# Designs tried in a protein design run: peptides against a protein of PDB entry 3HTU. Part 55

Target 1, 75 residues: chain A of PDB entry 3HTU
Amino acid sequence: RRPEEWGKLIYQWVSRSGQNNSVFTLYELTNGEDTEDEEFHGLDEATLLRALQALQQEHKAEIITVSDGRGVKFF

## One batch from the design tools (peptide; made by RFdiffusion4, then SolubleMPNN)

Design b2_p20_8_s2 (from b2_p20_8, 15 letters changed)
Fold by OpenDDE base, seed 3:
Structure b2_p20_8_s2 (fold): chain B 75 residues (1-75), chain A 20 residues (1-20)
Amino acid sequence: as target 1 above (75 residues)
Amino acid sequence: EKERLEELLKKAQEKAEELE
C-alpha cells in the first residue's frame, strides 16, 4: 500500500471509532491495544509517518514532534 | 511513560497555538 492508502485506512478508523479531535502517540496507533484488529497495526514508523503526512496535507491530521517523542492529532 | 509523553504533546500543542 502507498502511504496515502494507509492514511485513508487510519483516518477511517479514527472516524468510525469517534476519535476525531483526539491525540495519539505514533506508538499507540500501530502498537496500542485499541488498534490490535486494524490492518495498520504493526505498521513501521517510517511508513506511518508518511501516511500521517499525507493526511496532514488534507488538513485531517497534525503531526506533533517533541524531544521525547512524536504524536498526532486528528481532526 | 505514555502519560508523560501525552502531557508533553499537549503542552507542545498549546505553545503552537499561542504562536499562531
Scores: peptide ipSAE 0.066, ipTM 0.573, DockQ to the pose 0.322
Fold by OpenDDE base, seed 2:
Structure b2_p20_8_s2 (fold): chain B 75 residues (1-75), chain A 20 residues (1-20)
Amino acid sequence: as target 1 above (75 residues)
Amino acid sequence: EKERLEELLKKAQEKAEELE
């Protein structure tokens, strides 16, 4: 899958589960309990970041970068 | 560790909203 395709799957999960306007760490999306049954669980961080960047271009997500890590807010 | 990161993300969001 391309990063854009992963982004689509991730956002579909966000929408279906009612997680819009929620904030996640990158780790939570791929290693958290809430996504254990999702296809993107276990996805490498590099690919995840590219997927989220694609969503950010569509104004569906905002990547948050701080000195101690990164997260994302979905809209 | 995870909780610390979440606190930092929250602070970052608050600052972003304040500057909007």
Scores: peptide ipSAE 0.062, ipTM 0.569, DockQ to the pose 0.358
Fold by OpenDDE base, seed 5:
Structure b2_p20_8_s2 (fold): chain B 75 residues (1-75), chain A 20 residues (1-20)
Amino acid sequence: as target 1 above (75 residues)
Amino acid sequence: EKERLEELLKKAQEKAEELE
């Protein structure tokens, strides 16, 4: 899958689960309990980041980077 | 550490909203 395709799957999960406006660490999205049954669970962080960047271009997400790590907010 | 990161992300978002 292309990053854009992963982004679509991730955002579909966000929407279906009512997680809009929620904040996640990148680790939570791919390694967390809430996404254990999702196709993107276990996705490498590099690909995840590209997927989220695609969503960010569509104003569906905002990636936040701080000194201690990275996260994302979905809209 | 994860809880701390989440708090930092929250703060970062608040700052972004204040600067809009």
Scores: peptide ipSAE 0.071, ipTM 0.577, DockQ to the pose 0.334
Fold by OpenDDE base, seed 4:
Structure b2_p20_8_s2 (fold): chain B 75 residues (1-75), chain A 20 residues (1-20)
Amino acid sequence: as target 1 above (75 residues)
Amino acid sequence: EKERLEELLKKAQEKAEELE
């Protein structure tokens, strides 16, 4: 899958699960309990980041970078 | 470490909202 396609799947999950306006660490999205049954669970961080960047371009997400790591806020 | 990161993300979010 292309990053954009992963982004679509991720955002679909966010929307369906009512997680809009929620903040996640990148780790939580791919390794968290809430996404264990999702296709993107276990996705490598590099691909995840590209997927989120695609969503960010569509104003559907905002990637947050802090000294200890990165996260994302979905809209 | 995860907890700390979550706290930082929360702070970042709150700060962003404050500036809006």
Scores: peptide ipSAE 0.074, ipTM 0.579, DockQ to the pose 0.372

Design b2_p20_8_s3 (from b2_p20_8, 15 letters changed)
Fold by OpenDDE base, seed 4:
Structure b2_p20_8_s3 (fold): chain B 75 residues (1-75), chain A 20 residues (1-20)
Amino acid sequence: as target 1 above (75 residues)
Amino acid sequence: SKEKLEELKKKIEEKAKELE
């Protein structure tokens, strides 16, 4: 899958999963319990980042960088 | 570690609020 395709799947999950939080670490998106049944579970971080960057271009997400790592806020 | 990830999450959440 292309990064933008992964982005679509991720955003669909965020939108439909009923999650009460829109902020995630990159790790919990691909390695967390909440996404165990999702196709993007286990996705490598590099590809994940590219996917999120695609969503960011669409103003659907904002990648957040702090000293200890990265996360994302979905809109 | 799990604890470090939780701390990371907290930092990200805090920064996210700053962006609002």
Scores: peptide ipSAE 0.599, ipTM 0.890, DockQ to the pose 0.875
Fold by OpenDDE base, seed 2:
Structure b2_p20_8_s3 (fold): chain B 75 residues (1-75), chain A 20 residues (1-20)
Amino acid sequence: as target 1 above (75 residues)
Amino acid sequence: SKEKLEELKKKIEEKAKELE
């Protein structure tokens, strides 16, 4: 899959999962319990980041960087 | 560790609020 295709899958999950929080660490998305059944579970962080960057271009996500890691806010 | 991830999450959430 291309990064934008992964992004689509991730965003679909976010949109349809009924989550009350739209902020995630990158680890939560690919290694968390909530995504264990998703195709993108276990996705390498580099590919994940590119996927999120694709979503960011569509204004569907914002990658957040702090001193000790990264996360993402979905819109 | 779990603790470090929770701390990271907190920082990300705080920054996310600042970006709103």
Scores: peptide ipSAE 0.597, ipTM 0.888, DockQ to the pose 0.871
Fold by OpenDDE base, seed 1:
Structure b2_p20_8_s3 (fold): chain B 75 residues (1-75), chain A 20 residues (1-20)
Amino acid sequence: as target 1 above (75 residues)
Amino acid sequence: SKEKLEELKKKIEEKAKELE
């Protein structure tokens, strides 16, 4: 899958799962319990980042960088 | 560790609020 395609899958999950959590660490998106049944679970961080960057271009997400790592906020 | 990830999450959440 292309990064844009992964982004679509991720955003679909975010949209359908309700809005309980709109902010995520990269780890919990791909390794968390909440996404265990999702196709993108286990996705490598590099590809995940590219997927999120694609969503960011569409103003559907914003990648957040702090000293200890990165996360994402979905819109 | 789980604790470190939780701390990271909190930092991200705080920054996310600042960016609103």
Scores: peptide ipSAE 0.601, ipTM 0.890, DockQ to the pose 0.865
Fold by OpenDDE base, seed 3:
Structure b2_p20_8_s3 (fold): chain B 75 residues (1-75), chain A 20 residues (1-20)
Amino acid sequence: as target 1 above (75 residues)
Amino acid sequence: SKEKLEELKKKIEEKAKELE
């Protein structure tokens, strides 16, 4: 899958899951309990980042960088 | 570790609020 395709899958999950908190660490998205049944579970961070960057271009997400790692806010 | 991830999450959330 292309990064854009992964981004689509991720955003679909975000949109349908009814999350109370739209902020995630990158680890939560691909290694968390809440996404164990999703196709993108286990996705490598490099590909995940590219997927999120694609969503960011569409103003559907914003990648957040702090000293200890990265996360994302979905819109 | 789990604790480190929780600390990271907290930092992410704090910065996310700043972006609002």
Scores: peptide ipSAE 0.592, ipTM 0.887, DockQ to the pose 0.875

Design b2_p20_8_s4 (from b2_p20_8, 16 letters changed)
Fold by OpenDDE base, seed 2:
Structure b2_p20_8_s4 (fold): chain B 75 residues (1-75), chain A 20 residues (1-20)
Amino acid sequence: as target 1 above (75 residues)
Amino acid sequence: KKKELEELLEKIKKKAEELE
């Protein structure tokens, strides 16, 4: 899958999951219990980052970087 | 690992609030 395709899958999950939280660590998205049944579970961080960057270009997400890690806010 | 994740999440959430 292309990064854009992964991004689409991720965003679909976010928008349809009914979760109150729109902020995730990158680890939560691909390794968390909440995404175990999703196709993008286990996705490597490099590919995940590219997928999120694609969403960021569409103004659907913003990657957040802090001193000891990264996360993402979905819109 | 869980504790580290929680600490990271807290930092990210705090920074995310600045984006609103």
Scores: peptide ipSAE 0.362, ipTM 0.813, DockQ to the pose 0.828
Fold by OpenDDE base, seed 3:
Structure b2_p20_8_s4 (fold): chain B 75 residues (1-75), chain A 20 residues (1-20)
Amino acid sequence: as target 1 above (75 residues)
Amino acid sequence: KKKELEELLEKIKKKAEELE
């Protein structure tokens, strides 16, 4: 699966999950309980980052970097 | 790990607020 394809799956989950919080750590997306049944659960961080970068190009996400790690805000 | 994750999330949320 290509990064942009992973991005599509991730964004579909975000859109349909009913989440009231659009901000996630990268760890939550692939290792969290909320995504346990999703295809992208367990996805390596490198591929996840590329997927989110694809979404970022479409203005659907913004990758956030802090001293202790990274997260993402979905739009 | 849970506590560390929560602390990281808080930092990310604070930075996200700056983007708005």
Scores: peptide ipSAE 0.379, ipTM 0.816, DockQ to the pose 0.867
Fold by OpenDDE base, seed 1:
Structure b2_p20_8_s4 (fold): chain B 75 residues (1-75), chain A 20 residues (1-20)
Amino acid sequence: as target 1 above (75 residues)
Amino acid sequence: KKKELEELLEKIKKKAEELE
């Protein structure tokens, strides 16, 4: 899958999951219990980042960088 | 690991609030 294809799958989950928060760390997005049954679970961080960058170009997400790591806010 | 994740999430959420 291309990064934008992964991004589509991730955004679909975000939109349909009914999660209370739309802010995630990159780790919980691919390694958390909430995404265990998703195709993108276990996705390497490099590919995940590219997927999120694709969503960011579409104004569907914004990658947040802090000293200890990265996260993402979905719109 | 869980504690570290929670601390990171808190930092990210605080920064995310600035984007609203």
Scores: peptide ipSAE 0.357, ipTM 0.811, DockQ to the pose 0.823
Fold by OpenDDE base, seed 5:
Structure b2_p20_8_s4 (fold): chain B 75 residues (1-75), chain A 20 residues (1-20)
Amino acid sequence: as target 1 above (75 residues)
Amino acid sequence: KKKELEELLEKIKKKAEELE
């Protein structure tokens, strides 16, 4: 899959999950319990980042970088 | 790892507030 395709799957999950918290660490998205049944679970961080960058270009997400790592806020 | 994740998430959430 291309990064943009992964991004689509991720965003679909975010939209359908109905979770109040739209902020995630990158680790949560691919290794968290909430996404264990998703196709993108276990996705390498490099590919995940590219997927999120694709969503960011569509203004559907904002990648947040801090000293200890990265996260993302979905819109 | 969980504790580290929680700390990271907190930092991210704080920064995310500035994006609202």
Scores: peptide ipSAE 0.372, ipTM 0.818, DockQ to the pose 0.836

## One batch from the design tools (peptide; made by RFdiffusion4, then SolubleMPNN)

Design b2_p21_1_s1 (from b2_p21_1, 9 letters changed)
Fold by OpenDDE base, seed 4:
Structure b2_p21_1_s1 (fold): chain B 75 residues (1-75), chain A 21 residues (1-21)
Amino acid sequence: as target 1 above (75 residues)
Amino acid sequence: SKPTVTEEDYKLLEERLKKLK
């Protein structure tokens, strides 16, 4: 899948689960219990970042960085 | 207009990251 396609899957999950305007760590998205049944579970961080960057271009997400690591907010 | 990340969002992320460690 292309990054844009991964982004679509991720955002669909966010939307379906009613988690818009939520913040996630990158780890939670790909390794958390909440996404165990999702196709993007286990996705490598590099590909995840590209997917999120695609969403960011659409103003659907923003990758954020704090001292302990990175995460993302979905809009 | 572009949606914005708030200070609360940053704090929440920090808390999440703390819990993971």
Scores: peptide ipSAE 0.651, ipTM 0.893, DockQ to the pose 0.899
Fold by OpenDDE base, seed 2:
Structure b2_p21_1_s1 (fold): chain B 75 residues (1-75), chain A 21 residues (1-21)
Amino acid sequence: as target 1 above (75 residues)
Amino acid sequence: SKPTVTEEDYKLLEERLKKLK
């Protein structure tokens, strides 16, 4: 899958689960219990970042950086 | 206007990251 396709799957999950305007750590998205049944579970961080960057271009997400690591907010 | 991240969002993320470590 292309990064844009992964981004679509991730955003679909966020939307159908009613978590728009929520913040996630990158770890929670690909390694958390809430996404165990999703196709993007276990996705490597590099590919995840590219997927989120694609969503960011569409103003559907913003990657956040703090001292202890990174996360993302979905809109 | 473009959606934005708030200070509360940053604090929430920091809290989550601390719990994972």
Scores: peptide ipSAE 0.647, ipTM 0.892, DockQ to the pose 0.853
Fold by OpenDDE base, seed 1:
Structure b2_p21_1_s1 (fold): chain B 75 residues (1-75), chain A 21 residues (1-21)
Amino acid sequence: as target 1 above (75 residues)
Amino acid sequence: SKPTVTEEDYKLLEERLKKLK
């Protein structure tokens, strides 16, 4: 899958679960219990970041950085 | 126009990372 295709799958999950306008750590998205049955579970961080960057271009997400790491907010 | 990240979002992320690590 291309990064933008991964982004679509991730955003669909966020929307279906009613978690828009919420913040996630990158680990929660690909290694959390809530996404165990999703196709993007276990996705490597580099590919995840590219997927989220594709969503950023559509104003559907923003990757954010704090002192102890990175996360993402979905819109 | 694009959506914005708030100060509360940054604080929430910091707490999540603190809890995770």
Scores: peptide ipSAE 0.645, ipTM 0.892, DockQ to the pose 0.910
Fold by OpenDDE base, seed 3:
Structure b2_p21_1_s1 (fold): chain B 75 residues (1-75), chain A 21 residues (1-21)
Amino acid sequence: as target 1 above (75 residues)
Amino acid sequence: SKPTVTEEDYKLLEERLKKLK
């Protein structure tokens, strides 16, 4: 899958689960219990970042950086 | 208005990251 395709799957999950305007750590998205049944579970961080960057271009997400790591907010 | 990340969002993220480590 291309990064844009992964981004679509991730955003669909966020939307269907009603978690828009929520913040996630990158780890929670791919390794969390809430996404265990999703196709993007276990996705490597590099590919995840590219997927989120694609969503960011569409103003559907914003990657957040803090001292202890990175996360993302979905809109 | 354009959606934005708030200060509360940053604080929430920091707390979660601390718990993971």
Scores: peptide ipSAE 0.638, ipTM 0.889, DockQ to the pose 0.786

Design b2_p21_1_s2 (from b2_p21_1, 8 letters changed)
Fold by OpenDDE base, seed 1:
Structure b2_p21_1_s2 (fold): chain B 75 residues (1-75), chain A 21 residues (1-21)
Amino acid sequence: as target 1 above (75 residues)
Amino acid sequence: SKPTVTQEDVDLLKERLEELK
């Protein structure tokens, strides 16, 4: 899958689960219990980041960087 | 206007990251 396709799957999960406007660590998205049954579970961080960047271009997400790591907010 | 990340969002993220450590 292309990053854009992964982004679509991730955003669909966020929307269906009613978690829009929520903040996640990158780890929670790919390694968390809440996404164990999702296709993007276990996705490498590099590909995840590219997927989120694609969503960011559509104003559907914004990647947040702090001293202890990175996360993302979905809109 | 486009969506915006707030300071509250940043603080929440920091808390989550600290819990992972």
Scores: peptide ipSAE 0.671, ipTM 0.900, DockQ to the pose 0.833
Fold by OpenDDE base, seed 3:
Order: structure tokens, then sequence, then C-alpha cells
Structure b2_p21_1_s2 (fold): chain B 75 residues (1-75), chain A 21 residues (1-21)
């Protein structure tokens, strides 16, 4: 899958779960309990970032960087 | 208005990241 395709899957999960305007660590998205049954569970961080960047271009997400790591907010 | 990350969002993220340590 292309990063854009992964982004679509991730956003679909966020939207269908009613978690828009929520903040996640990158780890929670791909390794958390809440996404265990999703196709993107276990996705490598590099590909995840590219997927989120694609969503960011569409104003559907914003990647957040702090000293201890990164996360994302979905809109 | 354009969606925006707030300071509250950042603080929440920091808390989550600390829990991972």
Amino acid sequence: as target 1 above (75 residues)
Amino acid sequence: SKPTVTQEDVDLLKERLEELK
C-alpha cells in the first residue's frame, strides 16, 4: 500500500470510532490495544509518518513533535 | 476556521509519552 492508502485506512478508523479531534502517540496508533484488529496495526513508524503527512496535506491531521516523541491530532 | 493543535493537546501528548517510558 502507498502512504496515502494507509492514511485513508487510519482516518477511516478515527472517523468511524468517533475520535476526531483526539490526540494519539504514534505508538498508540500502531501498537495500541484499540487498533489491534486494524490493518495498520504493526505498521512501521516511517510508513506511518508518511501516511500522516498525506493526511496533514488534506488538513485531516497534524503531527505534533515534543521532546519525548511525536504524536498526531486528527480533525 | 482551520483546525488547530492547542496547548492542551500538546500537554496531553506529553503525558502519554511519559507513560511509555
Scores: peptide ipSAE 0.671, ipTM 0.899, DockQ to the pose 0.818
Fold by OpenDDE base, seed 2:
Structure b2_p21_1_s2 (fold): chain B 75 residues (1-75), chain A 21 residues (1-21)
Amino acid sequence: as target 1 above (75 residues)
Amino acid sequence: SKPTVTQEDVDLLKERLEELK
């Protein structure tokens, strides 16, 4: 899959999962229990970042970097 | 306005990241 395709899958999950908030650590997205049944579970971080960057270009997400790691907010 | 990350979002993220340590 292309990064854009992964981004689409991730965003679809975010939109349909009924999450209380739209902020995630990168770890939660690909290694968390909540996404265990999703196709993008276990996705390597490099590919994940490219997928999120694709969403970022569409103004659907913003990657957040802090001292202890990275996350993302979905819009 | 354009959606943006807030300080509250950052603080929330930091809390989540602390749990991973």
Scores: peptide ipSAE 0.670, ipTM 0.899, DockQ to the pose 0.738
Fold by OpenDDE base, seed 4:
Structure b2_p21_1_s2 (fold): chain B 75 residues (1-75), chain A 21 residues (1-21)
Amino acid sequence: as target 1 above (75 residues)
Amino acid sequence: SKPTVTQEDVDLLKERLEELK
């Protein structure tokens, strides 16, 4: 899959999951229990970042970088 | 206009990252 395609899958999960919190660590997206059954579970961080960057271009997400790691907010 | 990350969002992220330590 292309990064854009991964982004679509991720965003679909966010939209349909019903979760009230739209802020995630990158680790939670690919290694968390909440995404255990998703195709993007276990996705390497590099590919994940590219996927999120694609969403970011569409104003659907914003990658957040802090000292202890990275995360993302979905819109 | 463009959606924006707030300080509250950042604080929440920091909390989550701290839990991973």
Scores: peptide ipSAE 0.667, ipTM 0.898, DockQ to the pose 0.803

Design b2_p21_1_s3 (from b2_p21_1, 8 letters changed)
Fold by OpenDDE base, seed 3:
Parts: structure tokens; C-alpha cells; sequence
Structure b2_p21_1_s3 (fold): chain B 75 residues (1-75), chain A 21 residues (1-21)
């Protein structure tokens, strides 16, 4: 899958689960319990980041960088 | 009108990241 395709899957999950306007750590998205049954569970961080960047271009997400790491907010 | 990340969002993220340490 291309990063854009991963982004679509991730955003679909966010939307279906009603978690728009929610903040996640990158770890929670790919390693959390809530996404265990999702295809993107276990996705490598590099690909995840590119997927989120694709969503960011569409104003569907914003990657957040703080001292302790990175996360993302979905819109 | 553009969606934005709030300071509350940032603080929440920081908290989550701390819990992962």
C-alpha cells in the first residue's frame, strides 16, 4: 500500500470510531489495543508518518511534535 | 475556520507520551 492508501484506512477508522478531533500518539495508532484489528496495526513509523502527512495535506490531520515525541490530531 | 491544534491538545499529547515512558 502507498502512504496515501494507509492514510485513507487510518482516517476511515478514526471516522468510524467517532474519534475525530481526537489526539493520538503515533504509538497508540499502530500499537494500541484500540487498533489491534485494523490493517494498519503494526505499521512501521516511517510509513505511518508519510500516511499522516498525506492526510495533513488534506487538512484531515495535523502532526504534532513535542519534546517527548510525536502525535497527531484528526479533524 | 481551518481546524487547529489547541494548547489543550498539546497538553493531552504530552500526558499520553509520558505514560508511554
Amino acid sequence: as target 1 above (75 residues)
Amino acid sequence: SKPTVSEEDIELLRKRLEELK
Scores: peptide ipSAE 0.661, ipTM 0.900, DockQ to the pose 0.784
Fold by OpenDDE base, seed 2:
Structure b2_p21_1_s3 (fold): chain B 75 residues (1-75), chain A 21 residues (1-21)
Amino acid sequence: as target 1 above (75 residues)
Amino acid sequence: SKPTVSEEDIELLRKRLEELK
């Protein structure tokens, strides 16, 4: 899959799941219990970042970097 | 307007990241 395709799958999950909070750590997305049944579970961080960057271009997400790591907010 | 990340969002993220340590 292309990064854009991964981004689509991730965003679809976020949208359909109705999460109370749209902020995630990168770890939660690919290693969290909530995504165990998703195709993008276990996705390497490099590919994940590219997928999220694709979503950023569409204003559907913003990657957040802090001292302790990175996360993302979905819109 | 363009959606943005708030300071509250950042603080929440920091909290989540601390929990992973």
Scores: peptide ipSAE 0.660, ipTM 0.900, DockQ to the pose 0.747
Fold by OpenDDE base, seed 4:
Structure b2_p21_1_s3 (fold): chain B 75 residues (1-75), chain A 21 residues (1-21)
Amino acid sequence: as target 1 above (75 residues)
Amino acid sequence: SKPTVSEEDIELLRKRLEELK
């Protein structure tokens, strides 16, 4: 899958689960219990980041970087 | 207009990251 395709899957999950406007760590998205049954579970962080960047271009997400790591807010 | 990340969002993220330690 292309990054934008992964982004679509991720955003669909966020939307279906009613978690828009929520903040996640990158780890939670790919390694968390809540996404165990999702196709993007276990996705490498580099590909995840590119997927989120694609969503960011569409103003559907914003990647957040702090001292302890990175996360994302979905809109 | 483009949605933005708030200070509260950042604080929430920090909290989540701390929990992962």
Scores: peptide ipSAE 0.664, ipTM 0.902, DockQ to the pose 0.864
Fold by OpenDDE base, seed 1:
Formats: C-alpha cells, structure tokens, sequence
Structure b2_p21_1_s3 (fold): chain B 75 residues (1-75), chain A 21 residues (1-21)
C-alpha cells in the first residue's frame, strides 16, 4: 500500500470509532490494544509518518512533536 | 479555516508519552 492508502485506512478507523479531535501517540496507533484488529496495526513508524503527512495535506490530521516524542491529532 | 492543535492537545500528548515510559 502507498502511504496515502494507509492514511485512508487509519482515518477511516478514527472516524468509525468516533475519535475525531483526539490525540494519539504514534505507538498507540500501531501498537495499541484498540487497533489490534486493524490492518495498520504493526505498521512501521516511517510508513506511518508518511501516511499521516498525506492526511495533513487534507487537513485531517496534524503531527505533533514534543520533547518526549511524537503524536498526532485527527480532525 | 483549517483545524488547529491547541495547547491542551499538546499537554495531553505529553501525558500520554510519559505514561508509555
């Protein structure tokens, strides 16, 4: 899958689960219990970031960087 | 107008990251 395709799957999950306007650590998205049944579970961070960047272009997400790591907010 | 990340969002993220340590 291309990054934008992964982004679509991730955003669909966020929307279906009613978690728009929520903040996630990158780890929670790909390694958390809540996404165990999703196709993007276990996705490598590099590909995840590219997927999220694609969503950023559509104003559907914003990657956040703080001292302890990175996360993302979905809109 | 595009959606934005608030200071509260950032603080929430910091908390989540600390919990993972």
Amino acid sequence: as target 1 above (75 residues)
Amino acid sequence: SKPTVSEEDIELLRKRLEELK
Scores: peptide ipSAE 0.662, ipTM 0.901, DockQ to the pose 0.869

Design b2_p21_1_s4 (from b2_p21_1, 10 letters changed)
Fold by OpenDDE base, seed 2:
Structure b2_p21_1_s4 (fold): chain B 75 residues (1-75), chain A 21 residues (1-21)
Amino acid sequence: as target 1 above (75 residues)
Amino acid sequence: SKPTVSEEDIKELRERLEKLK
């Protein structure tokens, strides 16, 4: 899958689960219990970042960087 | 304008990252 396709799957999950306007760590998205049944569970961080960057271009997400790591907010 | 991240969002992220340690 292309990064844009992964982004679509991730955003669909966020929308279906009613978690728009929520903040996640990158680890929670791909390794968390809440996404165990999703196709993007276990996705490598590099590909995840590219997927989120695609969503960011569409103003559907914003990647956040702090001293202890990175996360994302979905809109 | 496009949606933006708030200071509260950043605070929440920091708390989540601490829980992963």
Scores: peptide ipSAE 0.706, ipTM 0.915, DockQ to the pose 0.845
Fold by OpenDDE base, seed 4:
Structure b2_p21_1_s4 (fold): chain B 75 residues (1-75), chain A 21 residues (1-21)
Amino acid sequence: as target 1 above (75 residues)
Amino acid sequence: SKPTVSEEDIKELRERLEKLK
């Protein structure tokens, strides 16, 4: 899958689960319990980041970087 | 207009990251 395709899957999950306007760590998205049954579970962080960047271009997400790590807010 | 991350969002992220330690 291309990054934008992964982004679509991720955003669909966010939307279907009613978690719009939520903040996640990148780790939670790919390694968390809430996404265990999702196709993007276990996705490497580099690919995840590219997927989120694709969503960011669509103003559907914003990647957040703080001292302790990275996360994302979905819109 | 582009939605933006708030200070509360950043605070929440920091809290989540702390819980992962």
Scores: peptide ipSAE 0.711, ipTM 0.916, DockQ to the pose 0.874
Fold by OpenDDE base, seed 1:
Structure b2_p21_1_s4 (fold): chain B 75 residues (1-75), chain A 21 residues (1-21)
Amino acid sequence: as target 1 above (75 residues)
Amino acid sequence: SKPTVSEEDIKELRERLEKLK
């Protein structure tokens, strides 16, 4: 899958689960219990970042960087 | 108009990252 395709799958999960306007750590998205049944579970961080960057271009997400790591907010 | 991350969002992220440690 292309990063844009991964981004679509991730955003679909966020939307159908009612978690828009929520903040996640990158680890929670790909390694958390809530996404165990999703196709993007276990996705490598490099590909995840590219997927989120694609969503960011569409104003559907923003990647956040703080001292202890990175996360993302979905809109 | 582009949606933006708030200070509260950043605070929440910091808290979540601390829980992972």
Scores: peptide ipSAE 0.710, ipTM 0.915, DockQ to the pose 0.867
Fold by OpenDDE base, seed 3:
Structure b2_p21_1_s4 (fold): chain B 75 residues (1-75), chain A 21 residues (1-21)
Amino acid sequence: as target 1 above (75 residues)
Amino acid sequence: SKPTVSEEDIKELRERLEKLK
C-alpha cells in the first residue's frame, strides 16, 4: 500500500470509532490495544509518518513533535 | 478556519508519551 492508502485506512478507523479531535502517540496507533484488529496495526513508523503527512496535507491531521516523541491529532 | 492543535492537546500528548516510558 502507498502511504496515502494507509492514511485513508487510519482516518477511516478514527472516523468510525468517533475519535476525531483526539490526540494519539504514534505508538498507540500501530501498537495499541485499540487498533489490534486494524490492518495498519504493526505498521512501521516511517510508513506511518508518511501516511499521516498525507492526511496533514488534506487538513485531516496534524503531526505533533515534542521532546518525548511524536503524536498526531485528527480533525 | 483551519483546525489547529491546542496547548491542551500538546499537554495530553506529553502525558501519554510519559506513560509509554
Scores: peptide ipSAE 0.708, ipTM 0.915, DockQ to the pose 0.808

